Peptides against a protein of PDB entry 3QIS. Designs and how they scored, part 66

Target 1, 334 residues: chain A of PDB entry 3QIS
Amino acid sequence: PSLELSRREFVFENVKFRQLQKEKFQISNNGQVPCHFSFIPKLNDSQYCKPWLRAEPFEGYLEPNETVDISLDVYVSKDSVTILNSGEDKIEDILVLHLDRGKDYFLTISGNYLPSCFGTSLEALCRMKRPIREVPVTKLIDLEEDSFLEKEKSLLQMVPLDEGASERPLQVPKEIWLLVDHLFKYACHQEDLFQTPGMQEELQQIIDCLDTSIPETIPGSNHSVAEALLIFLEALPEPVICYELYQRCLDSAYDPRICRQVISQLPRCHRNVFRYLMAFLRELLKFSEYNSVNANMIATLFTSLLLRPPPNLMARQTPSDRQRAIQFLLGFLL

## One batch from the design tools (peptide; aimed at target 1 Q171 V172 W177 D181)

Design b2_p24_6_s2 (made by RFdiffusion4, then SolubleMPNN; from b2_p24_6, 16 letters changed)
Fold by OpenDDE base, seed 1:
Structure b2_p24_6_s2 (fold): chain B 334 residues (1-334), chain A 24 residues (1-24)
Amino acid sequence: as target 1 above (334 residues)
Amino acid sequence: EEKEKKILEEYEERVQRALQEFEE
């Protein structure tokens, strides 16, 4: 069996978080026999492509003189954004298009990724006084490494941040402040806030705005700004409540005094973000007659974002654990 | 520059207020 490919080299320029890019090519059976094609893993790989790449279709049959269009889809989700922001991964791959009892065809994928404040750690963002797109990639790597080391020192109750050696970090990321302060100013009376989805185009504009500027106002509807806050919290590599404190939050869920003590043990940036979000959400609850927001809805929604189970415990989360997690958050909203 | 400075001043005030309101 043999194939003809219309293209073998693909370049994805300016790849961004949550922005789908598509490149298409044709494969044709120029042989005299039917053939089965499939994308196959390289030696030592478990998958035929990186997590941010997909081929559609990834397998199929071609009769003699049959042609099929294949789409190469590049999409950076929450699962790939952090490793692309750090430069640990890149927009580079090699696809192997295999024929049963035939030849291998190699496709080259290349491109560039544009860093996002989405999927960046709270610690790193607290050190970024400028938009992330203005920060050199080398400095982003250093900021992430230093942020990890400071988080570990903070969790170990070691020495207060030596106020003298580096620029004073922000109390909370400017990006989360921009989102929350916009919602506080303009969305407290918004009917169905956090219940109505945003517009995908507006979400992309909000992400691009936060990555490239310090705006006076966030673009888009209140629903899009609200959803952008949820996406931001979901994309965090470490949740607002650090994984190390997850079980202690569940164990304390019915003791408000212990709950406050657990939160006081968070790294400074995580603690400040938690307190800032709780203050905002309590303010939204005062306008429940206008925005249809209630404490149970908010606690249920934000618990899944703020108090995520550690990856090793995700498969073991019980309905009781979920209820304790919700109760923990309710103690800060009521 | 002046706009960004004003945004940063508003940031410091509003974040500090929200954090204080949580401790009360």
Scores: peptide ipSAE 0.325, ipTM 0.890, DockQ to the pose 0.730
OpenDDE base, seeds 2, 3, 4, 5: peptide ipSAE 0.312, 0.313, 0.311, 0.321; ipTM 0.884, 0.884, 0.884, 0.886

Design b2_p24_6_s3 (made by RFdiffusion4, then SolubleMPNN; from b2_p24_6, 12 letters changed)
Fold by OpenDDE base, seed 2:
Structure b2_p24_6_s3 (fold): chain B 334 residues (1-334), chain A 24 residues (1-24)
Amino acid sequence: as target 1 above (334 residues)
Amino acid sequence: MEKEEEILKKMEEEVEKRLEEFEE
């Protein structure tokens, strides 16, 4: 069996968070026998490609002189955004197109990723007074390392970090303020806020706006701005309530005094973001007669975003743990 | 630049106020 490939080198320029890119090529059976093709893992890989890449179709049969179109789809989800922002991973891969009883064909994938404030830590974003696209990648790496070290010091020492001679960090990320301040000003009377989905085109404009500028106003509908906030919180490498405090939140869920003490132990940026979000959600609930938003809906929605189980406990979350997590958040909304 | 610095200054003032209102 033998294949002819129309292309073997693929370049994905300016790859962005949640923006699908597609490159197509053709494979043709130039042999005299039917053949089966498949994309196969390289030696020691579990998958034929990186998590941000897929081939469609990834396998198939070709009769003699038959041609099939294959789509290579690049999509950066919440699961790949953090490692691409840090430069730990890159838009580079090698695909192995295997022909049964035939030859292997190698495809080269390359490109560049454009960093996003989505999937960046709260600590790093509090140190960023400029849009992320203006920050050198080397400085992003340093900010992530410094953010981790400061978080660990804040959790261990309970001492106010000495305000060393470094520029004072923002109290909350500017990206969170831009989203939430817009919602405070324009969305408190918006019917079905957080229940109606945003427009995909508007979501992409909001993401690009936050990554590249500090606008006076966010573009798009209140629904798109609200969904962008949910996407932002979901994409955080660490949730607003740090993983180390997860179990203590569940254990305190029915004691409002202990709940407040647990939140006081969050790193400064995480604590400020939590308080700022709760202030917004309480304000939104004052307008429940106009916006049809209630505390149970908000608590159910935001608990999964703000209070995620640690990765080692994800598979073990019980319905009781989920109810305790909701009860913990309700104590800050009521 | 000047306009973005004014936005950030307004942010600091508004966030401080919202955090104080939550602690009461």
Scores: peptide ipSAE 0.602, ipTM 0.952, DockQ to the pose 0.676
OpenDDE base, seeds 1, 3, 4, 5: peptide ipSAE 0.587, 0.592, 0.596, 0.592; ipTM 0.950, 0.951, 0.951, 0.951

Design b2_p24_6_s4 (made by RFdiffusion4, then SolubleMPNN; from b2_p24_6, 14 letters changed)
Fold by OpenDDE base, seed 3:
Structure b2_p24_6_s4 (fold): chain B 334 residues (1-334), chain A 24 residues (1-24)
Amino acid sequence: as target 1 above (334 residues)
Amino acid sequence: SEREKEIFERMEREVEERLREFEA
């Protein structure tokens, strides 16, 4: 069997977080026999492509002289954003289009990624007084490395942040403050806040706004701003409550004194973000008569975002663990 | 910019106030 491909090289320019891009090509069976095609993993790869790439269809049958359109979809989710922000991964891949009893055809994927504050660590963002798109990529790497070292020192209760020659970090990321300050001012009376989804176009505008500017006002509806906050928290490489404290949060869930002690052991940026979010959510709950928001709904929603099980424990989360996690958050909301 | 400076000064004040209110 043999195929003809209309194109073998694909370039995805200016790839952004949550922005779908598509490129299409045709494959034609110029042979005399039916052929089965599939995208196959390279040697030592588990998947036929990187997590941010998809082929549709990824397999199929072609009769003699049949042609099919294949879409190559590039989409950076929460699962790929962090490694693309750091430059650990890039918009580069090779796809292997295999024919049963035939030849392999190689497709080259290339492009560039534009960094996002989404999927960037809280520590790194606390050191960024400029929009992430204004920060040189080399400096982003340095900020991530330095942020890791500061996190470790903070967790070890080692010497207070050496007020060394580095600029004083922000108490919380400016992006978190911009989102939460907007919600504080404009959304406390918003009916069904965090229950009504935002608009996808508005979410993209909010992301682009936070990545490129320091706005006075965030664009979009209160629902879109609220969902952007949820997306931001979900995309964090490490949750607001660090993985190292997860089990201690569950164990303390019914002791408010121990819960406060556990939170006090968070890295400064994580601790400040947690307290700032809880202060906002407590204020939002004062307006429950207007916004129809209750503590159980908020705790249930934010628990999965703020208090994630470590990757090694995700498959073992029990309903009891989830209830303890919810109870832990409730102790800060009530 | 002066505008960005005013935003950061507001941010620092408002965040510090909210953090104190939560600790009380």
Scores: peptide ipSAE 0.587, ipTM 0.952, DockQ to the pose 0.759
OpenDDE base, seeds 1, 2, 4, 5: peptide ipSAE 0.569, 0.586, 0.578, 0.584; ipTM 0.949, 0.952, 0.951, 0.952

Design b2_p24_7 (made by RFdiffusion4)
Pose (drawn by RFdiffusion4):
Structure b2_p24_7 (pose): chain A 293 residues (1-134, 168-310, 319-334), chain P 24 residues (1-24)
Amino acid sequence: PSLELSRREFVFENVKFRQLQKEKFQISNNGQVPCHFSFIPKLNDSQYCKPWLRAEPFEGYLEPNETVDISLDVYVSKDSVTILNSGEDKIEDILVLHLDRGKDYFLTISGNYLPSCFGTSLEALCRMKRPIRERPLQVPKEIWLLVDHLFKYACHQEDLFQTPGMQEELQQIIDCLDTSIPETIPGSNHSVAEALLIFLEALPEPVICYELYQRCLDSAYDPRICRQVISQLPRCHRNVFRYLMAFLRELLKFSEYNSVNANMIATLFTSLLLRPPPSDRQRAIQFLLGFLL
Amino acid sequence: SKEEEFYEKLEEQVQEKLDSFDEH
């Protein structure tokens, strides 16, 4: 049971939020007998690697002496973006490739991460006047830029918030917002609209803070009480919520053109603005509908 | 300056949407 590896060190340079990278290498069974390989957790872990990293394939069988290409894939999603933004985690790791009944092969993962305004808290973004990778703002300039674009160009956009944008444009929009305060956000209306949804979803703290979540559901049927729960939010969260509710009510006026109705808004934005740490789903859409109508 | 004009515009438009929310 022996393996030959084309390389053992891998570099993921300039890793960005939601931008896939692949570092590939070849494994060859140079032994005399067949072998089984698999990636294993390091002593006392649950997984063999961190969430932003994946091996493809992560296990297999090799006769003497067939070869197999292994793809080490890095993808920073909403689960890792904040800790990598914060520096609580780095683009580094060790993969232990394990031969069943044999040697361990140690693969070193290194590189660097570029922080994004996506996955950054509303509070910190309101305190930053300049792009992240170039008195606080009422709302983060990035959300204002996305909403400003949609308000200007997308009020009559067919199927707004129902058609997915382009992956390439989403990344261009994110990089644009990380590095600039542009005159125009690049990409189609569908891409800008989706980038807004991704922005809300990637927030480390939702627009409606986690501890107020349950109170919102309980209060879902009393508009006076719902508005008071909103008053308990920090200033930046209260402003973003009010700002978005006003924006969505503005879009409802053009529903005959953009097909944006209360049904779709409620089911789309409720889970983004109001996230927990069933029929609560119903009180939640009721909570949000109370503001839209 | 250009930055001041940008942030003025931003704060005015946000305030308008907050007032619209409160009036609603």

Design b2_p24_7_s1 (made by RFdiffusion4, then SolubleMPNN; from b2_p24_7, 11 letters changed)
Fold by OpenDDE base, seed 3:
Structure b2_p24_7_s1 (fold): chain B 334 residues (1-334), chain A 24 residues (1-24)
Amino acid sequence: as target 1 above (334 residues)
Amino acid sequence: SKEEEILEKYEKAVEERLKAFEEA
């Protein structure tokens, strides 16, 4: 069996978070026998492609002289954004198109990723006084590494923050302030806030705006700005409440005093973001007559974003754990 | 710059909200 491929090299320029790109090619059975094709993992890989890439179809049968179109889809989700922002991964892959009883055909995937404030750590963002797209990629790597090291030092309570030599970090990311300040100014009276979805085009504009500028106003509807805040919190490599404190939050859920003590143990940026968000949400709840927002709805929504189980416990979260997590957050909203 | 003015507004607004959370 043999195949002819219309193209073997694919370039995905300016790949962005949540922006789908597609490249297409044709495969033709130029042989005299039916063939089965499949994309197969390389040696030592578990998957035929990286998480941000897919082939459609990824397998199939071709009769003699049959041709099929294959779509290569590049989509950076919340699951891939962090590793691309850090430069740990890149828009580069090799696909192996296997032909049963035939040869392998190699496809080269290349391109460039444009970093996003979405999927970047709170610590790194607190060190960014400029839009992330103005920050050199080398400096982004350094900022993530330094952020990790400072977080570890803060959790270990070992070294007083040597206040002396590094630029003082922002108290909260400017991107969170931009989103929350917009919602506070313009969305407190918005009916069905956090209940109505935003528009995908507006979400992309908001992301691009936050990645490239410090706007006076965020573009889009209040619903799109609200959803952008949710997406931002979902895309965080570590939730606002650090994984290390997850169980302690659950254990303290019915003691407001202990809950406050647990929050005080968060890294400075995480603690500030938590307090800042809670202050905003408390204010938003005063307008419940206008926005149809209640404490139980907000607690339920934001608990899944702010207080995520560690990856090793995610599959084991009980309904009781979820209820304790909601109760923990309710103690800050009421 | 306009951006510096935005950042100054940011610092005050964030500090005030963080303080309001501690007082509640």
Scores: peptide ipSAE 0.452, ipTM 0.928, DockQ to the pose 0.741
OpenDDE base, seeds 1, 2, 4, 5: peptide ipSAE 0.450, 0.382, 0.425, 0.429; ipTM 0.928, 0.911, 0.921, 0.923

Design b2_p24_7_s2 (made by RFdiffusion4, then SolubleMPNN; from b2_p24_7, 10 letters changed)
Fold by OpenDDE base, seed 4:
Structure b2_p24_7_s2 (fold): chain B 334 residues (1-334), chain A 24 residues (1-24)
Amino acid sequence: as target 1 above (334 residues)
Amino acid sequence: SKEEEFLERYEKRVQEFLKEFEEA
């Protein structure tokens, strides 16, 4: 069997978080026998492509003289955004299109990724006074390393950070402030807030806006801004409540005094973000007659975002654990 | 500057929320 490929080199320019890009090519069976094609893993790889890439279809049959269109889809989800933001991964791959009893055909994937504040750590974002797209990539790496060290120092209750000549970190990321301050100003009376989904186009505009600017007003509907906040919290590499405190939050869920003590042990930026969000959500709950939002709904929604089980415990989360996690947040909303 | 004005507004608003949380 043999194939003819219309293209073998693909460039994905300016790849962004949650923005789907597609490149298409054709494969044609120029042989005299039917062939099965599949994308196969390279040597030492478990998957035929990186997590942000997909071929559609990734396998199929071609009769003699048959042609099929293959879409190469690049999509950076929450699962890939952090490693692309850090430059640990890049928009580069090689795909192996295999023919059963035939040859391998190599496809080269290249491009560039544009960093996002989505999927960036709270610690790193607190050190960014400017939009992430204005920060040199080299400085992003340094900020992540510094952020890790600062988190560890905070957890160890080590010496107060010497107010050295380094610019004082923000108390909360400007991006989360922009989202929350917008919602506070414009969305407290919004019916079905956090219950109605945003528009995908507006979500992309909000993400791009936060990545590239410090807006006076966030574009899009209140629903889109609200969903953007949820997406932001979900995309955090570490949840607002650090994984190390997860079990203690569950264990303290019915003791408000212990709950407050657990939160006090969070790294400064995480603690500030948690308190800031709780203050906002309590304010939002005062308008429950207008926005149809109640404490149980909010606690249920935000628990999965703020109080995520550690990756090693994700598969073991019980209904009781989920209820305790909700109860933990309720103690800050009521 | 626009950046200073932003930071001043930011600091004020964040402190208002954080203070309200500590007083509640």
Scores: peptide ipSAE 0.293, ipTM 0.853, DockQ to the pose 0.761
OpenDDE base, seeds 1, 2, 3, 5: peptide ipSAE 0.262, 0.268, 0.276, 0.264; ipTM 0.841, 0.844, 0.847, 0.841; seed 3 fails the geometry check

Design b2_p24_7_s3 (made by RFdiffusion4, then SolubleMPNN; from b2_p24_7, 12 letters changed)
Fold by OpenDDE base, seed 3:
Structure b2_p24_7_s3 (fold): chain B 334 residues (1-334), chain A 24 residues (1-24)
Amino acid sequence: as target 1 above (334 residues)
Amino acid sequence: SKEEKFLKEYEERVQRYLDEFEAA
């Protein structure tokens, strides 16, 4: 069996968070026998491609002289955004198109990624007074490394933050402030806030706006701005309540005094973001007659974003654990 | 500058919410 490929090199320029890109090519059976094709993992890989890449179809049969179009889809989700922002991963891959009882065909994937404030740590963002696209990539790496080291020092209760040599970090990321301050100003009376989905085009404009500028006003509907806040919180590499405190939040869920003590042990930026979000959500609840928002709805929605189970516990989360997590947040909303 | 005005408004508003959280 043999195949002819119309193209073997693919370049995905200016890849962004949540922006789908597609490249297409044709495969043709130029042999005399039917053939089965499949994309196969390389040696030591579990998957035929990186998480941000997909081939469609990834397998199939071709009769002699048959041709199939294959789409290569690049999409950076929450699952790939952090490793691409840090430069740990890149828009580079090699696909192996295997022909059953035949040879392998190698496809080269390349391109560039544009960093996002989505999927960047709260610590790193608190050190960014400018939009992330204005920050040199080398400096982003340094900011992430420094932020990790400061988080570890804070959790270990060891050394006071050496306030001396670096510019004072922001109390909360400017991106969170921009989203929340917009919602506070314009969305407190918005009917069905956090219940109506945003528009995908508006979400992309909001992301691009936050990545590239400090706007006076965020573009899009209040629903799109509200959903952008949810996407931001979901894309955080570390949730607003750090994984190390997850179990203590559940254990304290019915004691408001202990709940406040647990939150006080968060890293400064995480603690400030939590307090800021809870203050905003309490303010939003005062307008429940207008926005149809209630404490149970908000607690249920934000629990999955703010109080995520550690990856090792995700498969073991009980309905009781979920109820305790909701109760923990309710103690800050009521 | 526009940036100084932004940072000042940011600091004032964020601090108010943080102070309100500690008072409650």
Scores: peptide ipSAE 0.326, ipTM 0.892, DockQ to the pose 0.834
OpenDDE base, seeds 1, 2, 4, 5: peptide ipSAE 0.192, 0.219, 0.245, 0.229; ipTM 0.826, 0.842, 0.853, 0.845

Design b2_p24_7_s4 (made by RFdiffusion4, then SolubleMPNN; from b2_p24_7, 9 letters changed)
Fold by OpenDDE base, seed 3:
Structure b2_p24_7_s4 (fold): chain B 334 residues (1-334), chain A 24 residues (1-24)
Amino acid sequence: as target 1 above (334 residues)
Amino acid sequence: SKEEEFLEKYEKTVQEYLKKFEEA
């Protein structure tokens, strides 16, 4: 069996968070026998491609002289954004197109990624007074490393933040402030806030706006700005309530005093973001007659974003654990 | 500057919200 490929090299320029890119090529059976093709994992890989890449179709049959179009789809989700922002991963891959009882055909994927404030740590963002696209990539790496070290020091309660050597960090990321300040000004009376989905085009404009500028006003509908806040919180590498405190939040869920003590143990930026969001959400609940927002809906929605189970516990989350997590947030909304 | 005006507004509103959290 033999295949002819119309192209073997693919370049994806200026890849961004949540922006789909597609490249297409053709494969043709130039042999005399039917062929089964499939994309196969390389040696030591579990998948045929990186998480941000997909082939469609990834397998199939070709009759003699048959041709099929294959789409290579690049999409950076919340699952890949953090490792691409840090430069730990890159828009580079090698695909192996295997022909049953035939040859392997190698495809080269390359390109560049543009960093996003989405999927960047709260610690790193608190050190960014400028939009992330204005920050040199070398400085982004340094800011992430420094942020990791400060998080660890803060969790250990061992060393006061050495306020002396670096520029004073922001109390909350400017991106969260921009989203919340917009929602507070313009969306408190918005009917069905956090219940109506945003527009995908507006979400992309909001992301690009936050990555590239400090706007006076965020573009898009209140629904798109509200959903952008949810996407931002979901894309955080570490949730607003750090994984280390997850179980303590559940255990304290019915004691408001202990709940406040648990929150006080968060890293400074995480604690400030939590307090800031709870203050905003409590203010939003005062307008429930206009926005149809209630504490149970908000607690249910934000619990999955703010109080994520650690990856090792996700498969073991009980309905009781979920109810305790909701109750923990309700104690800050009521 | 526009950046100073942004930072002043940012600092004021963040402090107001953080204070509202402590009072509740």
Scores: peptide ipSAE 0.405, ipTM 0.916, DockQ to the pose 0.861
OpenDDE base, seeds 1, 2, 4, 5: peptide ipSAE 0.385, 0.404, 0.404, 0.391; ipTM 0.910, 0.916, 0.915, 0.911

Design b2_p24_8 (made by RFdiffusion4)
Pose (drawn by RFdiffusion4):
Structure b2_p24_8 (pose): chain A 293 residues (1-134, 168-310, 319-334), chain P 24 residues (1-24)
Amino acid sequence: PSLELSRREFVFENVKFRQLQKEKFQISNNGQVPCHFSFIPKLNDSQYCKPWLRAEPFEGYLEPNETVDISLDVYVSKDSVTILNSGEDKIEDILVLHLDRGKDYFLTISGNYLPSCFGTSLEALCRMKRPIRERPLQVPKEIWLLVDHLFKYACHQEDLFQTPGMQEELQQIIDCLDTSIPETIPGSNHSVAEALLIFLEALPEPVICYELYQRCLDSAYDPRICRQVISQLPRCHRNVFRYLMAFLRELLKFSEYNSVNANMIATLFTSLLLRPPPSDRQRAIQFLLGFLL
Amino acid sequence: EEELEEFYEKLEEEVQERLEEFDE
């Protein structure tokens, strides 16, 4: 049971939020007998690697002496973007490739991460006047830029918030917002609209803070009470919520053109603005509908 | 610097307007 590896050290340079990287290497069974390989957790872990990293494939069978290509894939999603933004985690790791009844092969993962305004808290963004990788703002300039673009160009956009944007443009929009205060956000209306949804979804703290979440559901049927729960939010969260509710009301006026109706808004934005840490789903859409109408 | 001041003025005015509209 022996393996030959084309390389053991891998570098993921300039890792960005939602941008896939692949570092590939070849495993060859140079032994005399067949072998089983698999990636294993380091002593006392649950997984063999961190969430932003994946091996493909992570296990397999090799006759003497067939070869197999292993793809080490890095993808920073909404689950890891905040800790990598904060520096609480780095683009570093050790993968232990394990031969069943044999040697362990240690693969070193290194590289660097570029912080994004996406996955950054509303509070910190309101405190930053300049792009992250170039009195507080009422709302983060990034969300204002996205909404400003949609308000200017997308009020009559067919199927707004129903058609997915382009992956390439989403990344261009994110990088644009990380590095600049542009005159125009690049990409189609569908891409800018989706980037907004991704922005809300990537927030470490939702527009409606987690502890007010349950109170919102309980209060879902009294508009006077719902508005008061909103008053308990920090200034930046209250402003973003009010700002978005005003923006969505504005879009509802052009529903005959942009197909944006109360049904779609409620089911789309409720889960983004109001996240927990069933029929609560119903009180939640009722909560949000109370503001839209 | 003047361009940034104009940008942030515009941002604060438009946000305030939308907050007033929400309250209406």

Design b2_p24_8_s1 (made by RFdiffusion4, then SolubleMPNN; from b2_p24_8, 12 letters changed)
Fold by OpenDDE base, seed 3:
Structure b2_p24_8_s1 (fold): chain B 334 residues (1-334), chain A 24 residues (1-24)
Amino acid sequence: as target 1 above (334 residues)
Amino acid sequence: DEKEKERLEKYEKRVQERLQQFEE
């Protein structure tokens, strides 16, 4: 079997978080026999492509002289955003298009990624007084490394070494403040807040706005701003409640005193974000007659975002664990 | 810019006020 490919090199310029890009090419069976094609993993890879890339279709049959269009889709989700922000991964890949009993055809994927405040650590964002797109990539790496060290020191209850002339970090990320302050000002009376989805175009505008500026007003509907907050919390590399405290939150779920003690042990940025969010959500609940928001709905929604099981325990989360996690959060909302 | 510094100071103050309201 043999194929002809219309293109073998693909460039994805200015790839952004949650922005789908597509490149298309054709494959033609220029042989005399039917062929099966598939994208296959390289020798050291478990998948035929990186998590931010997809081929559609990824396999199929071609009769002699048949042609099929293949779409290469680039989409940076929450699962890829952190490693692309740090520069650990890049918009580069090699795809292997295999023919059964035939040749391998190599496709080269390249491009550039634009960093996002989505998928960046709370500690790094607390050190970013400017939009992330104004921060040099080299400084982003240094900020993530420094953020990890400060998290570890905080968890160990080590006195913050006043290591030198590092600018005082923000108490919470400016992005979280912008989202929550907008919702507090404009969305407390918004019917079905956190129940109605945002618009995808508005979500992209909000993300781009937070990545590139410090706006006076966030663009889009209250629903889009509310969903952008949820997306931000979901995309965090470390949840607002650090994985190390997950089990202690479940164990303390029915003791409000122990719950407060567990939260006090969070890294400063995480603790401040948690308390700031709870203060906002408690304020939002005062307007339940207008916004149809109740404590059980909010606790159920935010628990999955704020109190995530560690990756090694995700597959073992019981309904009892979920109920304890909800009860833990309810103790801060009531 | 001075306006951006003043916005950041107002932000830090509002965050501190909200954090204090959570501890009370």
Scores: peptide ipSAE 0.189, ipTM 0.807, DockQ to the pose 0.733
OpenDDE base, seeds 1, 2, 4, 5: peptide ipSAE 0.184, 0.168, 0.181, 0.143; ipTM 0.803, 0.794, 0.801, 0.779; seed 1 fails the geometry check

